Peptides against a protein of PDB entry 7AE7. Designs and how they scored, part 3

Target 1, 321 residues: chain A of PDB entry 7AE7
Amino acid sequence: KVYKDLREFLEVLEQEGQLIRVKEEVNPEPDIAAAGRAAANLGKNQPAVFFEKIKGYKYSVVTNVHGSWQNHALMLGLDKNTSTKDQFYELNRRWDKFPVPPNVVKREAAPCKENVIDKDINLFEILPLYRINEQDGGFYISKASVVTADPEYPDDFNKLNVGTYRIQVKDRDRVGIQALAMHDIAVQLEKAEAENKPLPIAITIGNNPLVTFMASTPVGYNQNEYEFVGALQDGVPMDIVKSDLYDHLYVPAGSEVVLEGHIIPRVRTVEGPFGEFPGSYSGARLQCEVKIDRITHRTNPIFENLYLGIPWTEIDYLMAL

## One batch from the design tools (peptide; aimed at target 1 R131 P273 S282 A284)

Design b1_p8_5_s2 (made by RFdiffusion4, then SolubleMPNN; from b1_p8_5, 3 letters changed)
Fold by OpenDDE base, seed 2:
Structure b1_p8_5_s2 (fold): chain B 321 residues (1-321), chain A 8 residues (1-8)
Amino acid sequence: as target 1 above (321 residues)
Amino acid sequence: RPAPTLAP
């Protein structure tokens, strides 16, 4: 099975008994994080948890989508009981199909373009934001696939980067992003900041599960993550669409939410603390700041976010293979 | 420093 979007994957997770649907209204805190931690603590058969109703918000949250070997097998379109060994074998077999170029769809064919917000941007109206851990210094977007390009080579599709970065919501239209020197986004940002130019960015939320997987998987600077997604789809191209603001940025056609904007050059603002993947907090630090200039989203967008803390959690499964 | 998420 190949998935066009998060919704097709959630349908399969539900059919396979790997999704808990919470239909009653929940509080954003502590209920979402508590359920994410509880799901992770099952030790086996950890389901996704889909919250249909969040108090004070309009839209849904899903967590723990990649939070088990069963979910990982299903992501690969395998039987949910496929062993980790056989998943690894199949992953490697498909990896050798790289590159599989994506299919560029028309704007009118892209579900992520169903709705547009280009004025009075308020992230709290589109995303049911919550603290992932109690002592987090704010609300985090922990599972976004962030699209950036090389500002020196904007038309080089091989340098188009899709990565997962720690993002703190700072204001209605501002997010902090952790661009570490070891990540490709930091190389691209350094080039933009040298010229005192904004770095164009698209922060995509709620994707095809293989996009999220590849956005968390280090590849070469001259390797496009979407071309690996096509390989991991056993040679079926992924669907992408041009961003609205930038001709050189392409986003997953099926993204639930796309935050288009720019990293403000040479600006650093306080971000954190945040509960890290080892179950320890990283202190507050100066981080990059993104201005959100445009949002596109599916009707009734699903906020896909991950819980992280003491291993094993969803992030550990994303990074295990 | 450990990143909360590994990213390419």
Scores: peptide ipSAE 0.065, ipTM 0.807, DockQ to the pose 0.052
OpenDDE base, seeds 1, 3, 4, 5: peptide ipSAE 0.046, 0.047, 0.060, 0.050; ipTM 0.791, 0.782, 0.784, 0.794; seeds 3, 4 fail the geometry check

Design b1_p8_6 (made by RFdiffusion4)
Pose (drawn by RFdiffusion4):
Structure b1_p8_6 (pose): chain A 313 residues (1-149, 158-321), chain P 8 residues (1-8)
Amino acid sequence: KVYKDLREFLEVLEQEGQLIRVKEEVNPEPDIAAAGRAAANLGKNQPAVFFEKIKGYKYSVVTNVHGSWQNHALMLGLDKNTSTKDQFYELNRRWDKFPVPPNVVKREAAPCKENVIDKDINLFEILPLYRINEQDGGFYISKASVVTANKLNVGTYRIQVKDRDRVGIQALAMHDIAVQLEKAEAENKPLPIAITIGNNPLVTFMASTPVGYNQNEYEFVGALQDGVPMDIVKSDLYDHLYVPAGSEVVLEGHIIPRVRTVEGPFGEFPGSYSGARLQCEVKIDRITHRTNPIFENLYLGIPWTEIDYLMAL
Amino acid sequence: SPPAAVSP
């Protein structure tokens, strides 16, 4: 099976006993992070945890989506009990199907274009943002696929919420931004960027894939789907930016020129906090989102947690 | 929480 969006994958997870629904209202901190750690601590058949009610927020959160070999196998469309080695072989075989060009769809057909917010941008009205770890510098978006511009790149970068319409980003960690970053800052021009949240599991998996192999990213997702192309749609504001047609939330924005502010600290996969450093800020100019969006976020702590599964094979 | 100091 192939998933057009996060919601089909969550349906499969729930049918397979790999998704737990938390119906009672929970506080943002530390409840969501504590549940993410506990789900990771179950050791075997760790499920995704779906929080339907978060105090003070309108929408829902899902965590630990990738955080088990069962979830990982179901992401690949295999039986949930497929061994880790056999998943490795299946990924090795599909790796060679690269490239599979994506299908570009019309705006009216992309679920991520159901709702538009073009003014008075407020991330908190859409995303139930919360603190992941006690010493984090702020509320983080820890599982976004970021799109920048065959020269189109998708990657995962930790995003700290700074204001209702502003976030932080480590721009010098995106090694295609940094030739346009010099030109843009030298000329005081903005650099367009797209931040996607709540994606097809293979899109997130591709976004965590090593940068050393300069692939075409979306064309790699079609390879992981064993030859089935993925659907992408053009962003509202920037014609050279394409986002997954099924994303739950799309934040279209730009990197603010000549602005460096304190970002962090935040958790890193080796199990420790990073330090706080001056980083770039991104202004959100537009939000498009599906009706009743789902905030797919990720807990990070002492290994093994969900990030290890996203990096393993 | 207060802002963290900038690391070197």

Design b1_p8_6_s1 (made by RFdiffusion4, then SolubleMPNN; from b1_p8_6, 5 letters changed)
Fold by OpenDDE base, seed 2:
Structure b1_p8_6_s1 (fold): chain B 321 residues (1-321), chain A 8 residues (1-8)
Amino acid sequence: as target 1 above (321 residues)
Amino acid sequence: RPEAPLAP
């Protein structure tokens, strides 16, 4: 099975008994994080947890989507009981199909463009934001696939980067982003900041599960994550669409939410603390700031977010292969 | 520091 979007994957997870649907209204805190931690602590068959109703919000949250070996097997379109060894073998077999170029769809064919917000942007209206851990310094987007390009080579598709970065919500239309020097986004940002220019960015939420997987998997600076997604789809191209603000940025056609904007050059603001993947907190520090200039989203968008803490959690599964 | 998330 190949998945066009998160929704097709969630349907399969539900069919396979790998999704818990919470139909009752929950409090965003502590209920979402508590359920994410509880799901991670099952030790086996860790399901996704889908929250249909969140108090004070209009839309749903899903967590723990990649939070088990069963979910990883299903992501690869394998039997859910496929061993980690056989998953690794199949992943490596498919990896050798790189590059598989994505299919660029028309704007009108992209579900991520069903709705547009281009004024009075408020992230709290579109995302059911919550603290992932109790001592987090704010609300985090922990599972976004962030699209950036090389500002020196904006038309070089091989340098188009799709990464997962720690993102704190700072205001209605502002997020902090952790661009570490070891990540490709930091290389691209350094070039933009040298010229005192904004770095164009598209923060995509709720994707094809292989996009999220590749956005957490280190590849070469001259390798496009979408071309690996096609390889991991056993040679089936994924669907991408041009961003609305930038001709050189392409986003997954099926994204639940796309936050288009720019990293503000030479600005650093306080971000954190945040509960990190070892189960320890990182202290507050100065980090980059993104202005959100446009949102596109699917009707009734699903906020896919990741719980993390003491291993093993969803992030550990994403990094294990 | 191990900082989440791991980004490519």
Scores: peptide ipSAE 0.122, ipTM 0.834, DockQ to the pose 0.057
OpenDDE base, seeds 1, 3, 4, 5: peptide ipSAE 0.100, 0.112, 0.034, 0.086; ipTM 0.821, 0.822, 0.759, 0.826; seed 4 fails the geometry check

Design b1_p8_6_s2 (made by RFdiffusion4, then SolubleMPNN; from b1_p8_6, 5 letters changed)
Fold by OpenDDE base, seed 4:
Structure b1_p8_6_s2 (fold): chain B 321 residues (1-321), chain A 8 residues (1-8)
Amino acid sequence: as target 1 above (321 residues)
Amino acid sequence: LPEAPLAP
């Protein structure tokens, strides 16, 4: 099976008994993080946890979507009981199909374009934000697929990067982003900052699970993650759509939320501390700052976010293959 | 230690 979006995947997770639906209103803290940690600790068959109602917010949260080998098998459209070995063999077999170019759909055909916010931007109105760990220095978006391009080669689709970066919410319309020198976004940002130009960015949340997987999987600088998504879909192209602000940025057509904006050149602001994947905190550091200039979102957007901490958690499953 | 998340 191929999934167009997060919703189709969540439906399969629920059908397969790999999703817990929490229908009662929860507190954003500590309930979401506590459930993410608890789900990671359930042993075999760790389910996704879907929160329908979050106190003080309008929309839902889902966590632990990639948080098990069963969910990983289902992501590949395999039987949930497919062995890790057989999942690995199937992943490798499909990997050899690269490149599978995506389909560029029209704006009117893209679910991520159902709603637009271009003024009075407030991330808290769209995303049920919470602290992932109690000592986090703020609210984090931990599972976004971040789209950037090479500012020297903006029309080179092979240099379009889809990555996952640590993102702290800084204000209603601002986020901090950790662009480490080892990541492709840092190369692109360095080029923009050399000219004192903004780096165009699209932060996408709640995607086809293979997009999220590929955004967390290192590939070559001249390899497009969307073309791997098509390979991992066994040769079925994924659907992408042009961003609203930038002709050279393409986002998953089915994204729940798209934050379009720019990395402010040569600005660094305090970000952190953050509870890291080893279960230790990283200190506060100066990090890049993104201005959000436009939001597009599906009606009743689902905030997909991951819990991370002492292994094994959802992040460890995303990084294991 | 690599800071989370790992990304391309």
Scores: peptide ipSAE 0.147, ipTM 0.846, DockQ to the pose 0.055
OpenDDE base, seeds 1, 2, 3, 5: peptide ipSAE 0.042, 0.142, 0.138, 0.153; ipTM 0.767, 0.842, 0.840, 0.853; seed 5 fails the geometry check

Design b1_p8_6_s3 (made by RFdiffusion4, then SolubleMPNN; from b1_p8_6, 6 letters changed)
Fold by OpenDDE base, seed 4:
Structure b1_p8_6_s3 (fold): chain B 321 residues (1-321), chain A 8 residues (1-8)
Amino acid sequence: as target 1 above (321 residues)
Amino acid sequence: LPEAPLAA
């Protein structure tokens, strides 16, 4: 089984008994984080948790999508009871199919383009934002697949980076992003900042689960994560579409939400503290700032976000393979 | 300490 988007995966998770649907209205805090922690602590068959109604918000949240070996097996289109060993063997077998180039679809064929917001941008109107841990310095987007390119080689598709970075919401149309020197985005940002230019960025939320997996998997600077997604789909290309603002940035065609904008050159703003994956807090630091200039989204977008804390949580499963 | 998340 190959998934075009998050929704197809959530349908399979639900069919396989790997999704809890919460139909009653919840409070964004502490209920979402509490459920993420609780789901991680179930020990076996940790399900995704889908919140249909969140007080004060219009749209839904799903968490713990990658939060178990069963969910990982299903992500690979395997039986949910496939052993970790067999998942690993299958992953490696498919990995050798790299590269599998994606299909570039037309704008009108991309579900992520169903709705456009280009004025009066307010992230809180689109994303049911909450604190992941109680002592977090703000609201975090923890599971975004962030698309950037090399500003020196913008048309080199092999240098197109799809990564996962810590993102704090700073304002209605601004987010902080942690671009560490060891990550490909930092190399690209350094080049942009050397010329005092913005770095184009597309922050994509709610993707095909293999996109999210690959965005959380370090690969070479000259290796495109989308071409690995096609490999992990056993040779089936994934669908991508051009961003609206940038001809050189491509986003997953099925993304629930796409935040298009730019990293502001040579600007750093306070970000954090944040509850980290070991279950400890990192302190507040100066981080990069992204201006959101355009949003595209599916109708009734699902905010996919992860809980993290004392191991094991969803992030540990994303990191384990 | 390594900071979350794993980034590509």
Scores: peptide ipSAE 0.149, ipTM 0.872, DockQ to the pose 0.056
OpenDDE base, seeds 1, 2, 3, 5: peptide ipSAE 0.142, 0.143, 0.142, 0.140; ipTM 0.866, 0.866, 0.865, 0.866; seeds 1, 2 fail the geometry check

Design b1_p8_7 (made by RFdiffusion4)
Pose (drawn by RFdiffusion4):
Structure b1_p8_7 (pose): chain A 313 residues (1-149, 158-321), chain P 8 residues (1-8)
Amino acid sequence: KVYKDLREFLEVLEQEGQLIRVKEEVNPEPDIAAAGRAAANLGKNQPAVFFEKIKGYKYSVVTNVHGSWQNHALMLGLDKNTSTKDQFYELNRRWDKFPVPPNVVKREAAPCKENVIDKDINLFEILPLYRINEQDGGFYISKASVVTANKLNVGTYRIQVKDRDRVGIQALAMHDIAVQLEKAEAENKPLPIAITIGNNPLVTFMASTPVGYNQNEYEFVGALQDGVPMDIVKSDLYDHLYVPAGSEVVLEGHIIPRVRTVEGPFGEFPGSYSGARLQCEVKIDRITHRTNPIFENLYLGIPWTEIDYLMAL
Amino acid sequence: SPPPTLSP
C-alpha cells in the first residue's frame, strides 16, 4: 500500500494496533512530551499516540508516528512484524528505483490547499505548540520537512517558534541555502522557504536522509513507494517551491535578511541538549492547511526515541 | 522559563 497523506497512514496504524487515542483533555506541558517518552519506553510494538484535545487549543497532536519497527514496516507497506533485516533489504532494493519523477497536481486537487490564511498569521491558532523538553528555549516544530530551491531540496530542521508568525532556523545547516543566503543578505533580499508539517511517512523519512547523496528528494519518495510517484503541488506565493499535495500544514515564508537571534537550546539525537546560538529567523507570510489539521510532532530524548528510527536504515 | 545564555 502507498499513502497519499499522513491520514491514510494513521488509519493503517490504528487498524494494526499501533495507534493509541487519548480522548481526555491534556495540558501542553509536560503531558504530550511525557506520553511521547512513555510510548518510546514501551520497548516493543511502540505505538503512535494521538491527542484529540489539548487545553486551550482547537486541533489535535500525533506523536511517535515512526517510533517502532512495526510502524517503520507499515510505513514501507510490509507486514508489521517484518524483521529489521528484512526491512533493510526492502529499502536496499527500493533505493535503486531512483529516480521516480513526482506528479504535479492542480491547486484544487491538493488537500493542503483547503484553507488559506493570508493575513494576521498566528501559528498557535493552527498548531498546538508545546515544550518538548524542560530546558528547551521555546516551543518547537521538530518534524517539519523544509523545502528550498533538480535544485529543489527537502530536509528536516528543528524550528523554534519565536512569534505568532516567526520561527527560528539554523540556516547554516542547510547546505544549499548558503550560496543564496550570501547573495540575499548582501542585497537585503528575502529567501523563500516552505515548512511542511503532517506528511506522508515516506516524505519525512526522505527528509531525514543524508545530504551527502544529492538526490532530487521528491523523486526519491517515489522510489521508496516502489515506483509509485508522489503528488506535489506548487505553493501559493513562490512558483519555484513545491510541497507535498497532502501535507496537513504548509507554512510559506522567507528567511529574514541580516537578522540573527538566540535560538535554542534544544535536544539532539545523541541524547543531550545543544547550546543556544545566534541563528536566522523565518517570517511566515501564508499558511495553507487541511480542514482539522493534525500537528505531527516528535519527542526527542535519551535513545532510543522516534529520531533513531528515522535515522536507522 | 528564563532566557538562555549564549554558548561559545

Design b1_p8_7_s1 (made by RFdiffusion4, then SolubleMPNN; from b1_p8_7, 4 letters changed; failed a check: a repeat of another design)
Amino acid sequence: RPAPALAP

Design b1_p8_8 (made by RFdiffusion4)
Pose (drawn by RFdiffusion4):
Structure b1_p8_8 (pose): chain A 313 residues (1-149, 158-321), chain P 8 residues (1-8)
Amino acid sequence: KVYKDLREFLEVLEQEGQLIRVKEEVNPEPDIAAAGRAAANLGKNQPAVFFEKIKGYKYSVVTNVHGSWQNHALMLGLDKNTSTKDQFYELNRRWDKFPVPPNVVKREAAPCKENVIDKDINLFEILPLYRINEQDGGFYISKASVVTANKLNVGTYRIQVKDRDRVGIQALAMHDIAVQLEKAEAENKPLPIAITIGNNPLVTFMASTPVGYNQNEYEFVGALQDGVPMDIVKSDLYDHLYVPAGSEVVLEGHIIPRVRTVEGPFGEFPGSYSGARLQCEVKIDRITHRTNPIFENLYLGIPWTEIDYLMAL
Amino acid sequence: PKVMVPPS
């Protein structure tokens, strides 16, 4: 099976006993992060945890989506009990199908374009933001696929919420931004960027794939789907930016020129906190989102947690 | 060295 969006994958997970629904209202901190750690601590057949009610928020959160070999196998469309080695072989075989060009769809057909917010941008009205670890510098979006501009790149970068319409980003960790970053800051021009949240599991998996192999990213997702192309749609504001047609939330924005502010600290996959450093800020100019969006976020702590599964094979 | 700041 192939998943057009996060919601089809969550449906498969729930049918397979790999998704737990928390119906009672929970507080943002530390409840969501504690549940993510506990789900990771179950050791075997660790499920995704779906929080339907978060105090003070309108929408729902899902965590630990990738956090088991069962979830990982279901992401690949295999039986949930497929061994890790056999998943490795299936990924190795599909790796060679690269490239599979994506299908570009019309705006009216992309579920991520159901709702538009073009003014008075407030991330908190859409995303139930919360603190992941006690010593984090702020509330983080820890599982977004970021799109920048065959020269289109998708990657995962931790994003700290700085204001209702502003976030932080480590721009010098996106090694295609940094030739256009010099030109843009030297000329005081903004650099367009797209942040997608709540995606097809293979899109997130591709976004965590090593940068050393300069692939075409979306064309790699079609390869992981064994030759089935993925659907992408043009962003509202920037014609050279394409986002997954099924994303739950799309934040279209730009990197603010000549602005460096304190970002962090945040957790890193080796199990420790990073330090606080001066980093770039991104202004959110537009939000498009599906009706009743789902905030797909990720807990990070002492290994093994969900990030290890996203990096392993 | 790592620089630590209080959370906001």

Design b1_p8_8_s1 (made by RFdiffusion4, then SolubleMPNN; from b1_p8_8, 3 letters changed)
Fold by OpenDDE base, seed 4:
Structure b1_p8_8_s1 (fold): chain B 321 residues (1-321), chain A 8 residues (1-8)
Amino acid sequence: as target 1 above (321 residues)
Amino acid sequence: SKVFVPPK
């Protein structure tokens, strides 16, 4: 099984008994985080948790999508009971198929383009935002696949980076992003900032689970994550589409939400604190700031977000490879 | 590259 988007994966998770659907209205806090922690603490067969109704918001949230070995097996299109060993074997076998170039689809064929917001941008109208942990300094987008390119080589598809970064919502149309020096985005940002230019960015939320997986998997600077997704799909190309604002940025065609904008050059704003994957808090520090200039989204977009804290949580499964 | 995953 190859998944076109998050929705197809969620359908399979539900069919396989690996998704809990919460139909009653919940409070964004603390209910979503509490459910994420509880799901992680099940110890075995940890399901995704899908919240259909969130007080004060229009749309849904799903968490713990990658939060178990069963979900990981299903992500690979394997039987949910496939052993970890066999999952790794299969992953490695498919990894050797790299590169598998993606299909570039037309804008009209991309579900992420169903709706456009290009004025009066308000992230709170699109994303049911909440604190992941009680002591977080704000609302975080923790499971976005962030697309950036090398500003020196914008047309070099091999240098297109799809990564997962800590993102704090700062305003209706602003987010903070943690771009650490060890990350490819930091290399690209450094080049942009050297020229005092914005770095184009597309923050994609709610993707094909292999996109999210690859966005959390280190690869070489000259290796494209989408080409690994095709490899991990056993040679089936994934579908990508051009961003609306930038011809050189490609996003997953099936993304639930795409935040298009730019990292503001040489601007740093306070971000944090945030509960990190070891279960410790990082202090507040200055981080990069992104202005959101355009949003595209599927009708009734699903906000996929990750709970993290004291291991083991969903992030540990994403990092286990 | 990824925030939560150390570079290999």
Scores: peptide ipSAE 0.029, ipTM 0.721, DockQ to the pose 0.039
OpenDDE base, seeds 1, 2, 3, 5: peptide ipSAE 0.028, 0.024, 0.026, 0.027; ipTM 0.694, 0.675, 0.694, 0.699; seed 3 fails the geometry check

Design b1_p8_8_s2 (made by RFdiffusion4, then SolubleMPNN; from b1_p8_8, 4 letters changed)
Fold by OpenDDE base, seed 3:
Structure b1_p8_8_s2 (fold): chain B 321 residues (1-321), chain A 8 residues (1-8)
Amino acid sequence: as target 1 above (321 residues)
Amino acid sequence: EKVFVAPK
């Protein structure tokens, strides 16, 4: 089984008994984080949790999508009871199919383009934001696939980077992003900042589960994550679409939400604290600042986010193989 | 300190 988007995967999770649907209205805090923590630590199945209604917000949240070996097996289109060993074997077998180039679809064919917000941008109207842990310094987007390119080689598709980074919401149209020197995004940012230029960015939320997986998986600077997604789909290309603002950035065609903007050159603002995956807090630090200039989203967008804390949580499953 | 995600 290959998934075009998050919604197709959620359907399979539900069919397989790996999704809990919460239909009653919940409070964003502490209910979402509490459920995410519970799902990660309780029961053999560790299902995803889908919140249909959140007090004060219009749209839904899903958490713990990758938060179990069963969900990981289903992501690979395998039986949910496939052993970790067999999942690893199959993943490695498919890895050798790299590269599998993506299909570039027309704008009109991309579900992520159904709605556009280009003025009066307010992230709180699109994303049901909440604190993941009680002591977090704000609201975090923890499962975004962030698309950037090399500003020196914008037409080199192999240098297009799709990564997962810690993102704090700073304002209605601002986010902080942790771009550390060890990340490919930091290399690209350094080149932009050398010229005092903005770095174009697309922050994509609610993707094909293999996109999210590859965004959390380290690959070479000259290797495109989308071409690995095609490999992990056993040779079936994934669908991408050109971003609205930038001709050189491509986003997953099926993304629930796409935040298009730029990293402001040579600006650093206070971000944090945040509860990290080891169950410890990282202190407040100066981080990069992103201006959101445009949002595209599916109708009734699903905010996919992860809980992280004391191992073993969803992030540990994403990094385990 | 440990990073939020693996290097990308």
Scores: peptide ipSAE 0.044, ipTM 0.747, DockQ to the pose 0.057
OpenDDE base, seeds 1, 2, 4, 5: peptide ipSAE 0.022, 0.030, 0.041, 0.036; ipTM 0.657, 0.704, 0.745, 0.757

Design b1_p8_8_s3 (made by RFdiffusion4, then SolubleMPNN; from b1_p8_8, 3 letters changed)
Fold by OpenDDE base, seed 4:
Structure b1_p8_8_s3 (fold): chain B 321 residues (1-321), chain A 8 residues (1-8)
Amino acid sequence: as target 1 above (321 residues)
Amino acid sequence: PKVFVAPK
């Protein structure tokens, strides 16, 4: 099985008994984080948790999508009971198929383009935001696939980076992003900031699970994550579409939400604290700031976000292989 | 520094 989007994967998770659907209205805090922690603590067969109704918000949240070996097997289109060893072997076999170039679809064929917001942007109207851990300094987007390019080589598709970064919501149309020197985004940002130019960015939320997986998997600077997604789909290309603002940025065609904007050059604002993957908080520090200039989203967008804390949590499964 | 995700 190959998935075009998050929705197809969630359908399979539900069919396989790997998704809990919460139909009653929940409080964003603490209920979503509590459920993420509880799901992780099951120790076996950890399901995704889908919240249909969230108090004060219009749309849904799903968490713990990658939060088990069963979900990881299903992501690969394998039987949910496939051993970790066999998953590893299959992943490696498919990895050798790299590169598998994506299909570029037309704008009208991309579900992520169903709705557009280009004025009066308010992230809180689109995303049911909450604190992942109680002492977090704000609301975090923890499972976004962030698309940036090399500003020196904007047309070099091999340098298009799809990464996962810590993102704090700072305002209705502003997010902080942690671009550490060890990340490819930091290399690209350094080039932009050297010229005092904005770095174009697309923050994509709710993707094909292999996109999210590859966004969390280190690859070479000159290797495109989408071409690995096609490899991990056993040679089936994934679908991408041009961003609305930037011809050189491509986003997954099936993304639930796409935040298009730019990293503001040479601006740093306070971000954090945040509960990190070891179960410890990193302190507040100055981080980059993104202006959101345009949003595209699917009708009734699903906010996919992860819980993280003391291992094992969803992030540990994403980084385990 | 502890990183939120693996280097990308």
Scores: peptide ipSAE 0.034, ipTM 0.728, DockQ to the pose 0.056
OpenDDE base, seeds 1, 2, 3, 5: peptide ipSAE 0.032, 0.026, 0.027, 0.027; ipTM 0.721, 0.687, 0.699, 0.709; seed 3 fails the geometry check

